# Designs tried in a protein design run: peptides against a protein of PDB entry 5KEZ. Part 116

Target 1, 320 residues: chain A of PDB entry 5KEZ
Amino acid sequence: NVAIYNPFRPWWERYQPVSYKLCTRSGNEDEFRNMVTRCNNVGVRIYVDAVINHMCGNAVSAGTSSTCGSYFNPGSRDFPAVPYSGWDFNDGKCKTGSGDIENYNDATQVRDCRLTGLLDLALEKDYVRSKIAEYMNHLIDIGVAGFRLDASKHMWPGDIKAILDKLHNLNSNWFPAGSKPFIYQEVIDLGGEPIKSSDYFGNGRVTEFKYGAKLGTVIRKWNGEKMSYLKNWGEGWGFVPSDRALVFVDNHDNQRGHGAGGASILTFWDARLYKMAVGFMLAHPYGFTRVMSSYRWPRQFQNGNDVNDWVGPPNNNGVI

## One batch from the design tools (peptide; made by RFdiffusion4, then SolubleMPNN)

Design b2_p17_5_s4 (from b2_p17_5, 10 letters changed)
Fold by OpenDDE base, seed 3:
Structure b2_p17_5_s4 (fold): chain B 320 residues (1-320), chain A 17 residues (1-17)
Amino acid sequence: as target 1 above (320 residues)
Amino acid sequence: ASGNEYGSFFSYKKATS
């Protein structure tokens, strides 16, 4: 991915890929392979956060400032390490003046335009699908158990399906023969927009962002909410079917106070309430649970926003 | 965008990219 130095190596640089090389600030491919093996050998499975909707930001300077030193040129849409070229992006398909998503009530913009400047891959192209599948299959062959598909809301469900149909069975060294990768898709659907979580049920589980948002209000006792109201927690609260839900109290985004629940989201900053929420989540049968493991950073609020929400995990000059 | 479900978080990413 791109190595960002202003701010200094933020966590979100990981979501600006320039190649599919397993060479990042966390280590190289051999180290990753070693980690996957060691984890699998003790029954811990690895699920990769796969960033396949886009490449890096369109405004990033061309060069070799990346975690694996690969050259890239956002301006010309040149990512030779893949390789991608200008033909592999949706620049011509997006009809907005900026090239970015401008109206989230327009599903075509949400899928075909750039997410906050991130170069949007033309996932309708078999070439692009195949390159992504090759990346994911390499990970499967290493021994990962499945994937979180980042920014799934911004990909057409059919394009995702086409990629998934190209995937190998899981590595038989650790998984039963014929096992398929576990797929969960990040889709932010709190209602009010045309894109729905149900659009993605056919591809795998989806993130249920209503879960953390609503649980937060209950635990915080906002608006007179009571724990007893959780008697019909799950589908009774308007959530997606349990067998399609990936649930969580917080994630890396809304932990920082942005979107998908707002101020209701409980985090480790509210230790007692957070433990209550996580404990409830783990005890309740609804959905597939995900527990957040994060870190403390020096928060500094200005006008209600943490100006240090970019801060990544503890690191040594960017290496973790 | 700052006004969507992603909040100002993603806008910040754009500004610093």
Scores: peptide ipSAE 0.041, ipTM 0.762, DockQ to the pose 0.457
Fold by OpenDDE base, seed 4:
Structure b2_p17_5_s4 (fold): chain B 320 residues (1-320), chain A 17 residues (1-17)
Amino acid sequence: as target 1 above (320 residues)
Amino acid sequence: ASGNEYGSFFSYKKATS
């Protein structure tokens, strides 16, 4: 991915890929392979946060400032380490003036236009699908158990399916023969927009953002909400079917305050309430649970915004 | 866009250096 130094190596640089090489702030491919092996050997499975909707931002300077040193040129849509070129992006498909998503009530824009400037891959193309599948299959062959598909809301479900249909079975060294990768898709669906979580049920589980938002409201006792109302928690609250839900109290985005769920989201900053929420989540059978492991950072609020919301996990000069 | 109708955290800063 792009190496960003201003601010200094933010967490979100990981979401600006320039290649599918396994050279990151966390280590190289050999180190990753070693980690996966060691984890699998003790029953700990690895799920990769796969950024496959886009490459880096369109305004990022061309060059070799990347975690693996690969050259890239956003301006010309040139990512030779893949390789991708201008043919592999949705520039011509997006009809907005800016090239970015301008109206989230337009599903076509949401899928075909750039997410806040991130170069949008043409996932309709078999070539693009295959390159992504190759990346994911490499990880599968290494021994990962599945994937979080980043920004799934911004990909056509059919395109995702086409990629998933190209995936190998999981590595038989650790998984039963014929096992399929575990897929959960990040889809922010709080209602009110045309894209629905149910659009993605065919591909795997989806993130249920209503979970954390509503649970936060209840635990905080906002709007007269009571814990007793959780008696029919899950589908009874209008959430997706349990077998399609990946649930969580917070994630890295909404943990930073103004994301999906807003201020209702409970985080480790609210320790007691957070523990209550996480405890409830783990005790309740609804959905597949994900527990957030985060970190403290020096929050600095200016005009209601944390100017340090970019701060990543504890690191040594950018190396985790 | 810096987010969706319901306050997506995703902002332009994630797409730029």
Scores: peptide ipSAE 0.040, ipTM 0.767, DockQ to the pose 0.345
Fold by OpenDDE base, seed 1:
Structure b2_p17_5_s4 (fold): chain B 320 residues (1-320), chain A 17 residues (1-17)
Amino acid sequence: as target 1 above (320 residues)
Amino acid sequence: ASGNEYGSFFSYKKATS
């Protein structure tokens, strides 16, 4: 991915890829293989956060300032390490003046325009689908069990399916022959927008962001909510079907107090309430549960916003 | 990260490299 130095190596640089090489501040490919093997040998499965909707920001300077040293040129859409070129992006499909998503009530903008400047891949092209599938298949062959598909809301469900149809069976060293990768898709659907979680049910599970948002209000005792109301928690609260839901109290995004769920989201910063919420989630039979593992950073609030919400996880490798 | 009716969680910074 792009190496960002201002601010200094933020967490979100990991979501600005310039190649599909397994070389980041988290480690190199050999270290990753070792981790996957050791985990699989004790029954712990690995699911990769796959960033396949886009490449890096359109305004990043060309060069080799990346975690693997790969050259890239956002201005010309040149990513030779893949390789991608100007023909592999949705620049011509997006009709907004800025090239970015400007109206989230326009599904075509949401899927064909750039997410906050991130160069939007043309997933309708078989070439692009194949390059992504090759990346994911490499991970499958290493021994991962499945994927979180980042920014699925910004990809057409049919394009996702086309990629998934190219995937190998899981590695038979650890999985039964014919096993398929576990897929869950990040789709932010709190209502009010044309893109719905149900659009993606055919590809796998989807994130249910209503879960953490509503649970936060209940645990915080906002709006007169009571714990007793959680008896029919899940479908009874209007959430997606249990067998399609990936549920969580918080994630790395809403942990920082913005977007889906807003201030209702409980995090490790609210230790007591957070433990209550996580405990309830693990005890109640709804959805596939995910527990957050995060880190502490030096929060500094200005006008209600943490100006240090960019701070990445602790790292001292120094060379990547 | 993704956007919604309340805006994106983050606006990924368009930094120079």
Scores: peptide ipSAE 0.044, ipTM 0.770, DockQ to the pose 0.332
Fold by OpenDDE base, seed 5:
Structure b2_p17_5_s4 (fold): chain B 320 residues (1-320), chain A 17 residues (1-17)
Amino acid sequence: as target 1 above (320 residues)
Amino acid sequence: ASGNEYGSFFSYKKATS
């Protein structure tokens, strides 16, 4: 991915890929392979956060300022390490003036335009699908168990399916022969927008962001909410079917105070309430649970916003 | 309405890229 130095190596630089090389601040491919092997050998499975909707921001300077030193040129859509070229992006398909998503009530914009400058891959192209599948298959062959598909809301479900249909079975060294990768898709659906999480049920599980938002409200006793109202928690609260839901109290985005769920989201900053929420989540049978492991950073609120929400995990001068 | 709830984070990505 791109190396961002202003601010200094933010967490979100990881979501601006320039190649599919397993070479980042977390380590190189050999180290990753070693980790996957060691984890699998003790029954711990690895699921990769796969960024396949886009490449890096269109405004990033061309060059070799990337975690693996690969050359890239956002301006010309040149990513030779893949390789991608201008033919592999949706620039001509997006009809907004800016080239970015301007109206989230327009599903076509949401999927065909750039997510605030992030170069949008033409996932309708078999070539692009194949390059992504190749990347994911490499990971599968290493021994990962599945994937979180980042920014799934911004990809057409059919394009995702086309990619998934190209995937290998899981590595038989650790998984039963014929096993398929576990897929869960990040889709922010709190209602009010045309894209629904149900659009993606055919590809795998989806994130249920209503879960953390509503649970936070209840635990905080906002708006007269009571724990007794949780008797029909899950589908009874309008959530997706349990077998399609991946649930969580918070994630790396919304724990930073501005995200899906807003201020209702409980985090480690509110330790007691957070423990209550996580405990409830783990005890309740609804959905597939995900527990967050995060870190403290020096929060500085200005006008209700944390100006340090970019701060990444503890590191040594940019090296994790 | 004017975006999704993660707009601010992605805005940072754009602005600082």
Scores: peptide ipSAE 0.047, ipTM 0.768, DockQ to the pose 0.539

Design b2_p17_7_s1 (from b2_p17_7, 9 letters changed)
Fold by OpenDDE base, seed 3:
Structure b2_p17_7_s1 (fold): chain B 320 residues (1-320), chain A 17 residues (1-17)
Amino acid sequence: as target 1 above (320 residues)
Amino acid sequence: SSDAYTEQYNKYVASLK
């Protein structure tokens, strides 16, 4: 991914890829392979956060400032380490003036235009699908158990399916023969927009962002909410079917900014309430649960916003 | 995906109140 120095090596640089090489701030491919092996050998499975909707930001300077040293040129859509070129992006398909998503009520725009300047891959192309599949299959062969698909809301479900159909079975050294990768898709559906979580049910589980948001209001006793109202927690609260839901109290995004991480969202900053929420989540049968492991950073609020919400985990000059 | 995306998400969460 891009190595960003202003601000200094933010957490979100990981979500601006310039190649599919497994050399990052966390280590090289050999170290990753070693970690996966050691984890699998003790029954801990690895799921990779796969960034396949886009490459890096369109305004990033060209050069070799990347975690693996690969050259890239966002301006010309040149990513030779893949390789991608201008033919592999949706620049011509997006019809907005800026090239970015401007209206989230336009599903086509949400999928075909750039997410906050991130160069949008043309996932309708078999070439692009194949390059992504190669990346994911390499990880599968190493021994990962599945994937979080980043920014799934911004990809056409059919394109995702086409990629998933190219994937290998899981590594038989640790998984039963014929096992398929576990897939969960990041889709932010809080209602009111045309893109729905249900659009993605066919590909795997989806993130239920209503879960943490609503649970936060209940635990905080906002708007007269009571714990007793959780009697029909899950589908009864309008959430997606349990067998399609991946649930969580907070994630790396919603624990940042706007106060305690986004209004109702509970985080480790509110330790007691957070433990209550996580405890409830783990005890309740609804959905597939995910627990966050995070870190403290020097929060600095200005006009209600944390100007240091970019800060990544403790590091040594950018190396984690 | 980015800092800007995080900000947008937080706006969504805030609207649930």
Scores: peptide ipSAE 0.024, ipTM 0.647, DockQ to the pose 0.120
Fold by OpenDDE base, seed 5:
Parts: sequence; structure tokens; C-alpha cells
Structure b2_p17_7_s1 (fold): chain B 320 residues (1-320), chain A 17 residues (1-17)
Amino acid sequence: as target 1 above (320 residues)
Amino acid sequence: SSDAYTEQYNKYVASLK
């Protein structure tokens, strides 16, 4: 991914890829293989956060400022380490003036335009699908158990399916022969937009963001909400079917959220309430649970916004 | 949640990238 120095090595630089090389601040491929092997050997499975919707931001300067030193040129859509070129992006499909998503009520924009300037891959192309599948298959062959698909809302479900159909079975050294990778898709659906979580049920599980938002409101006793209302928690609250849901109290994004969806989210900053929420989640049968493990950072609120929400994991001058 | 609420949240999340 790109190496960002202003701000200094933010967490979100990880979500601006320039190649599919396993060479990042987390380590190199050999170290990753070692970790996956050690984890699998004790029954701990690895699920990769796969960024396949886009490459880096269009405004990032061309050069070799990346975690593995790979050259890239956002301006010309040149990513030779893949390789991708201008033919592999949705520039011609996006009809907005800016090239970015401007209206989230336009599903076509949401999927064909750039997410905050991130160069949008043409996932309709078999070449692009194959390059992504090769990346994911490499990980599967290493021994990962599945994937979180980042920004799934911004990809056409059919394109995702086409990629998934190219995937190998899981590594038989650790998984039963014929096992398929576990897929869960990040789709932010709190209602009110044309893209729905149900659009993605055919590809795997989806994140249920209503879960943490509503649970936070209840536990905080906001808006007259009562714990007794949790009697029909799950589908009764309008959530996706349990067998399609991945549930969580917070994630790395909404842990840093503002008033719009973020205020109700419980985090480790609210230790007592957070423990209550996590305890409830783990005790309740609805959905596939995910527990957050995060870190503290020097929050500084200005006009209701944390100006340090970019701060990544503890590091020594950029080295994790 | 309202359309405005969802859209604002999505825009915020997008701004983190």
C-alpha cells in the first residue's frame, strides 16, 4: 500500500493498495506464512481483510512511496506490480463530474465511481477479476480460512460472485477437503439507501451495522429505549437473517465515528457499558460474532470531531 | 434511520480512507 506521511502513517493507508504483494508494515510474505501456519496448527484461523474494490487515491503522488517500494502512478492508473493500467478502472463508467461518488442514493455511482478518490477497479473485466482471484488464491494456498471483503457495498454483487467462483478450496493441510473460504462482506446498510445488505446474501455473510448502533442506544438508555425491548433481538429488530449476519459492537471505523451513527456506538472508551454490550452479544445466539481488539490513541476533539482519528496502532517511528 | 443519517454516516466512513 501507499506510505502516507501526512498525517504520519495513518491506519487507513493500509486501505490504499498499489499491489497485491504481501509486503506491508505488518511484515513480509514469509512472516505471514509463518504466522498463518502457527495459528492454524493451534486451531486459530486467519481471515484476511481483502481490499479489492479499489487501488490507492487518485491524488497520491506517483513514485515508489509504498510499503514494498513498488512503483505506481495514480494519474495514469499505472500499477505495474499487478499489473493494472488505465483499461482496468471505471473512469469511463462513472458519470459524475468529479469522478467520485456524489450521491449515495444512486447505486450506480456508489459502485462505479471513486470512493473518496480511491481509484475504482473495473470488476466487470475478467482480467481484473482474475488478478484479484490470483491474489486471494495465493492467500488461500498459504492457509487462510476466508476473507472480509472491504467496501463490498461499492462492488456489484455479481462481480464479487465472479471472483469468488474463481477461488480455490481451502488448504487441505488444515481444512477438510473441499472446504470453501469463509466470506463476510462489509456492507453499511442502516436503511435509507438503495443498496441493501440482502443484495449480497448470495456471496456470504454481511456486516450488520444496525446491531452495534441499536445495542448502543439501548444500553445507553437513549430515546427511551429499554433492555426489555431486546426480547426479540435479532430479526425482530429488522436485522438481516441470523445466518447471514456478522455482528459486532464496534469496528475500527465506527469506533472513530461522529454523531451520524458513531455516537451510539459503544467502545472501550466506555468500558463498563462496552463490557455489557460485548457480554450480551456473546451470550445471544443471533449472528456470527466478532470481538474488537483495539488500542488507545490521543483523542483530540475539535468541533465534535476527533482530529486524531487517523492515528494507527502503536508504533516506533512508523515501525509496528 | 433516515436517508440523511445513513448518507452522512457513509460519507464519514468514506472520509477515513
Scores: peptide ipSAE 0.026, ipTM 0.686, DockQ to the pose 0.062
Fold by OpenDDE base, seed 1:
Structure b2_p17_7_s1 (fold): chain B 320 residues (1-320), chain A 17 residues (1-17)
Amino acid sequence: as target 1 above (320 residues)
Amino acid sequence: SSDAYTEQYNKYVASLK
């Protein structure tokens, strides 16, 4: 991915890929293989956060300032390490003046335009689908059990399905023959927009962002909410079907929320309430549960916003 | 993952009050 130095190596640089090489500040491919093997050998499975909707930001300077040293040129859409070229992006498909998503009430913009400047891949093209599938199949062959598909809201469900149809069965060294990868899709559906979580049910599970938000308000006893109201927690609260839901108290994005909205999310910073929420989540049968493992950073609130929400995870390999 | 996602989420959560 791109190496960002202002701010200094933020967490979100990992979501700006310039290649599908497995060498980042988290480690190289050999180290990754070693981890996957060791985990599989004790029954711990690995799913990968796969960034397949886009490459890096359009305004990033060209060069070799990347974690694997690969050359890239966002201005010309040149990513030779893949390779991608100008033919592999949705520049001509997006009809907004800026090239970015301008109206989230327009599903076509949400899927065909750049998410905050991130170069949007043309997932309708078989070439692009194949390059992504090759990347994911390489991971499957290493021994991963599945994937989180980042920014699924910004991809057409049919394009996702086309990629998934190209995937190998899981590695038979650790999984039963014919096993398929576990897929869950990051879709932020909080209502009021044309793109719905149900659009993606055919591809796998979907993140239910209402879960952590509503649970946070209940645990915090906001607006007269009571624990007894959780009797019909799940579908009874308007959430997606249990067999399609991936649920969580917080994630890397919403634990960095700010202002009045951020205050509702329970995180490790609020240890007692957070443990209550996580305990409830694990005890309740609704959805597939995910527990967060994060890190502390020097939070600094200014006007209700944490100005240090960019701080990346602890790392002693800053030279890569 | 993006700032846009965080912004949308924050707006939604704020509306719950």
Scores: peptide ipSAE 0.027, ipTM 0.653, DockQ to the pose 0.093
Fold by OpenDDE base, seed 4:
Structure b2_p17_7_s1 (fold): chain B 320 residues (1-320), chain A 17 residues (1-17)
Amino acid sequence: as target 1 above (320 residues)
Amino acid sequence: SSDAYTEQYNKYVASLK
């Protein structure tokens, strides 16, 4: 991915890929392979946050300032380490003036235009699908158990399906023969937009963002909410079907933002309430649970916004 | 994941308050 130095190596630089090489701030491919092996050998499975919707930001300077040293040129859509070229992006497909998503009520924009300037891959192309599948298959062959698909809302479900159909079975050294990768898709469906979580059920589980938000309000006793109201927690609260839901109290995004961490969202900053929320989540059968492992950072609020929300995990001069 | 997601989510969450 792009190496960002201003701010200094933010967490979100990981979501600006320039190649599918497995060398980042966290280590190289050999180290990753070693970790996966060691984890699998003790029954710990690895799920990769796969950034496949886009490459890096269009405004990033061309060069070799990347975690693997690969050259890239956002301006010309040149990512030779893949390789991708201008033919592999949705520049011509997006019809907005800016090239970015301007209206989230336009599903086509949401899928075909750039997410905050991130170069949007033409996932309709078999070539692009194949390159992504190759990347994911390499990970599968290494021994990962599945994937979080980043920014799934911004990909056509059919394109995702096409990629998933190209995926290998999981590595039989650790998984039963014929096992399929576990897929969960980041889709923010808060209502009021045309894109719905249900659009993605066919590909795997989806993130249920209402979960943490609603649970937060209940535990915080906001708006007269009571714990007793959790009697029908899950589908009864309008959440997606349990077998399609990946649930969480907070994630890296919503633990950041306005206020202490996105209003109702409970985070480790509110330790007691957070423990209650996480405990409830783990105890309740609804959905596939994900527990956040985060870190403290030097929050600095200016006008209600944390100017240090970019801060990544503890690191040694950028190396984790 | 992006700031856009965060902003959109925050708007939703704020509406719950």
Scores: peptide ipSAE 0.025, ipTM 0.640, DockQ to the pose 0.093; fails the geometry check

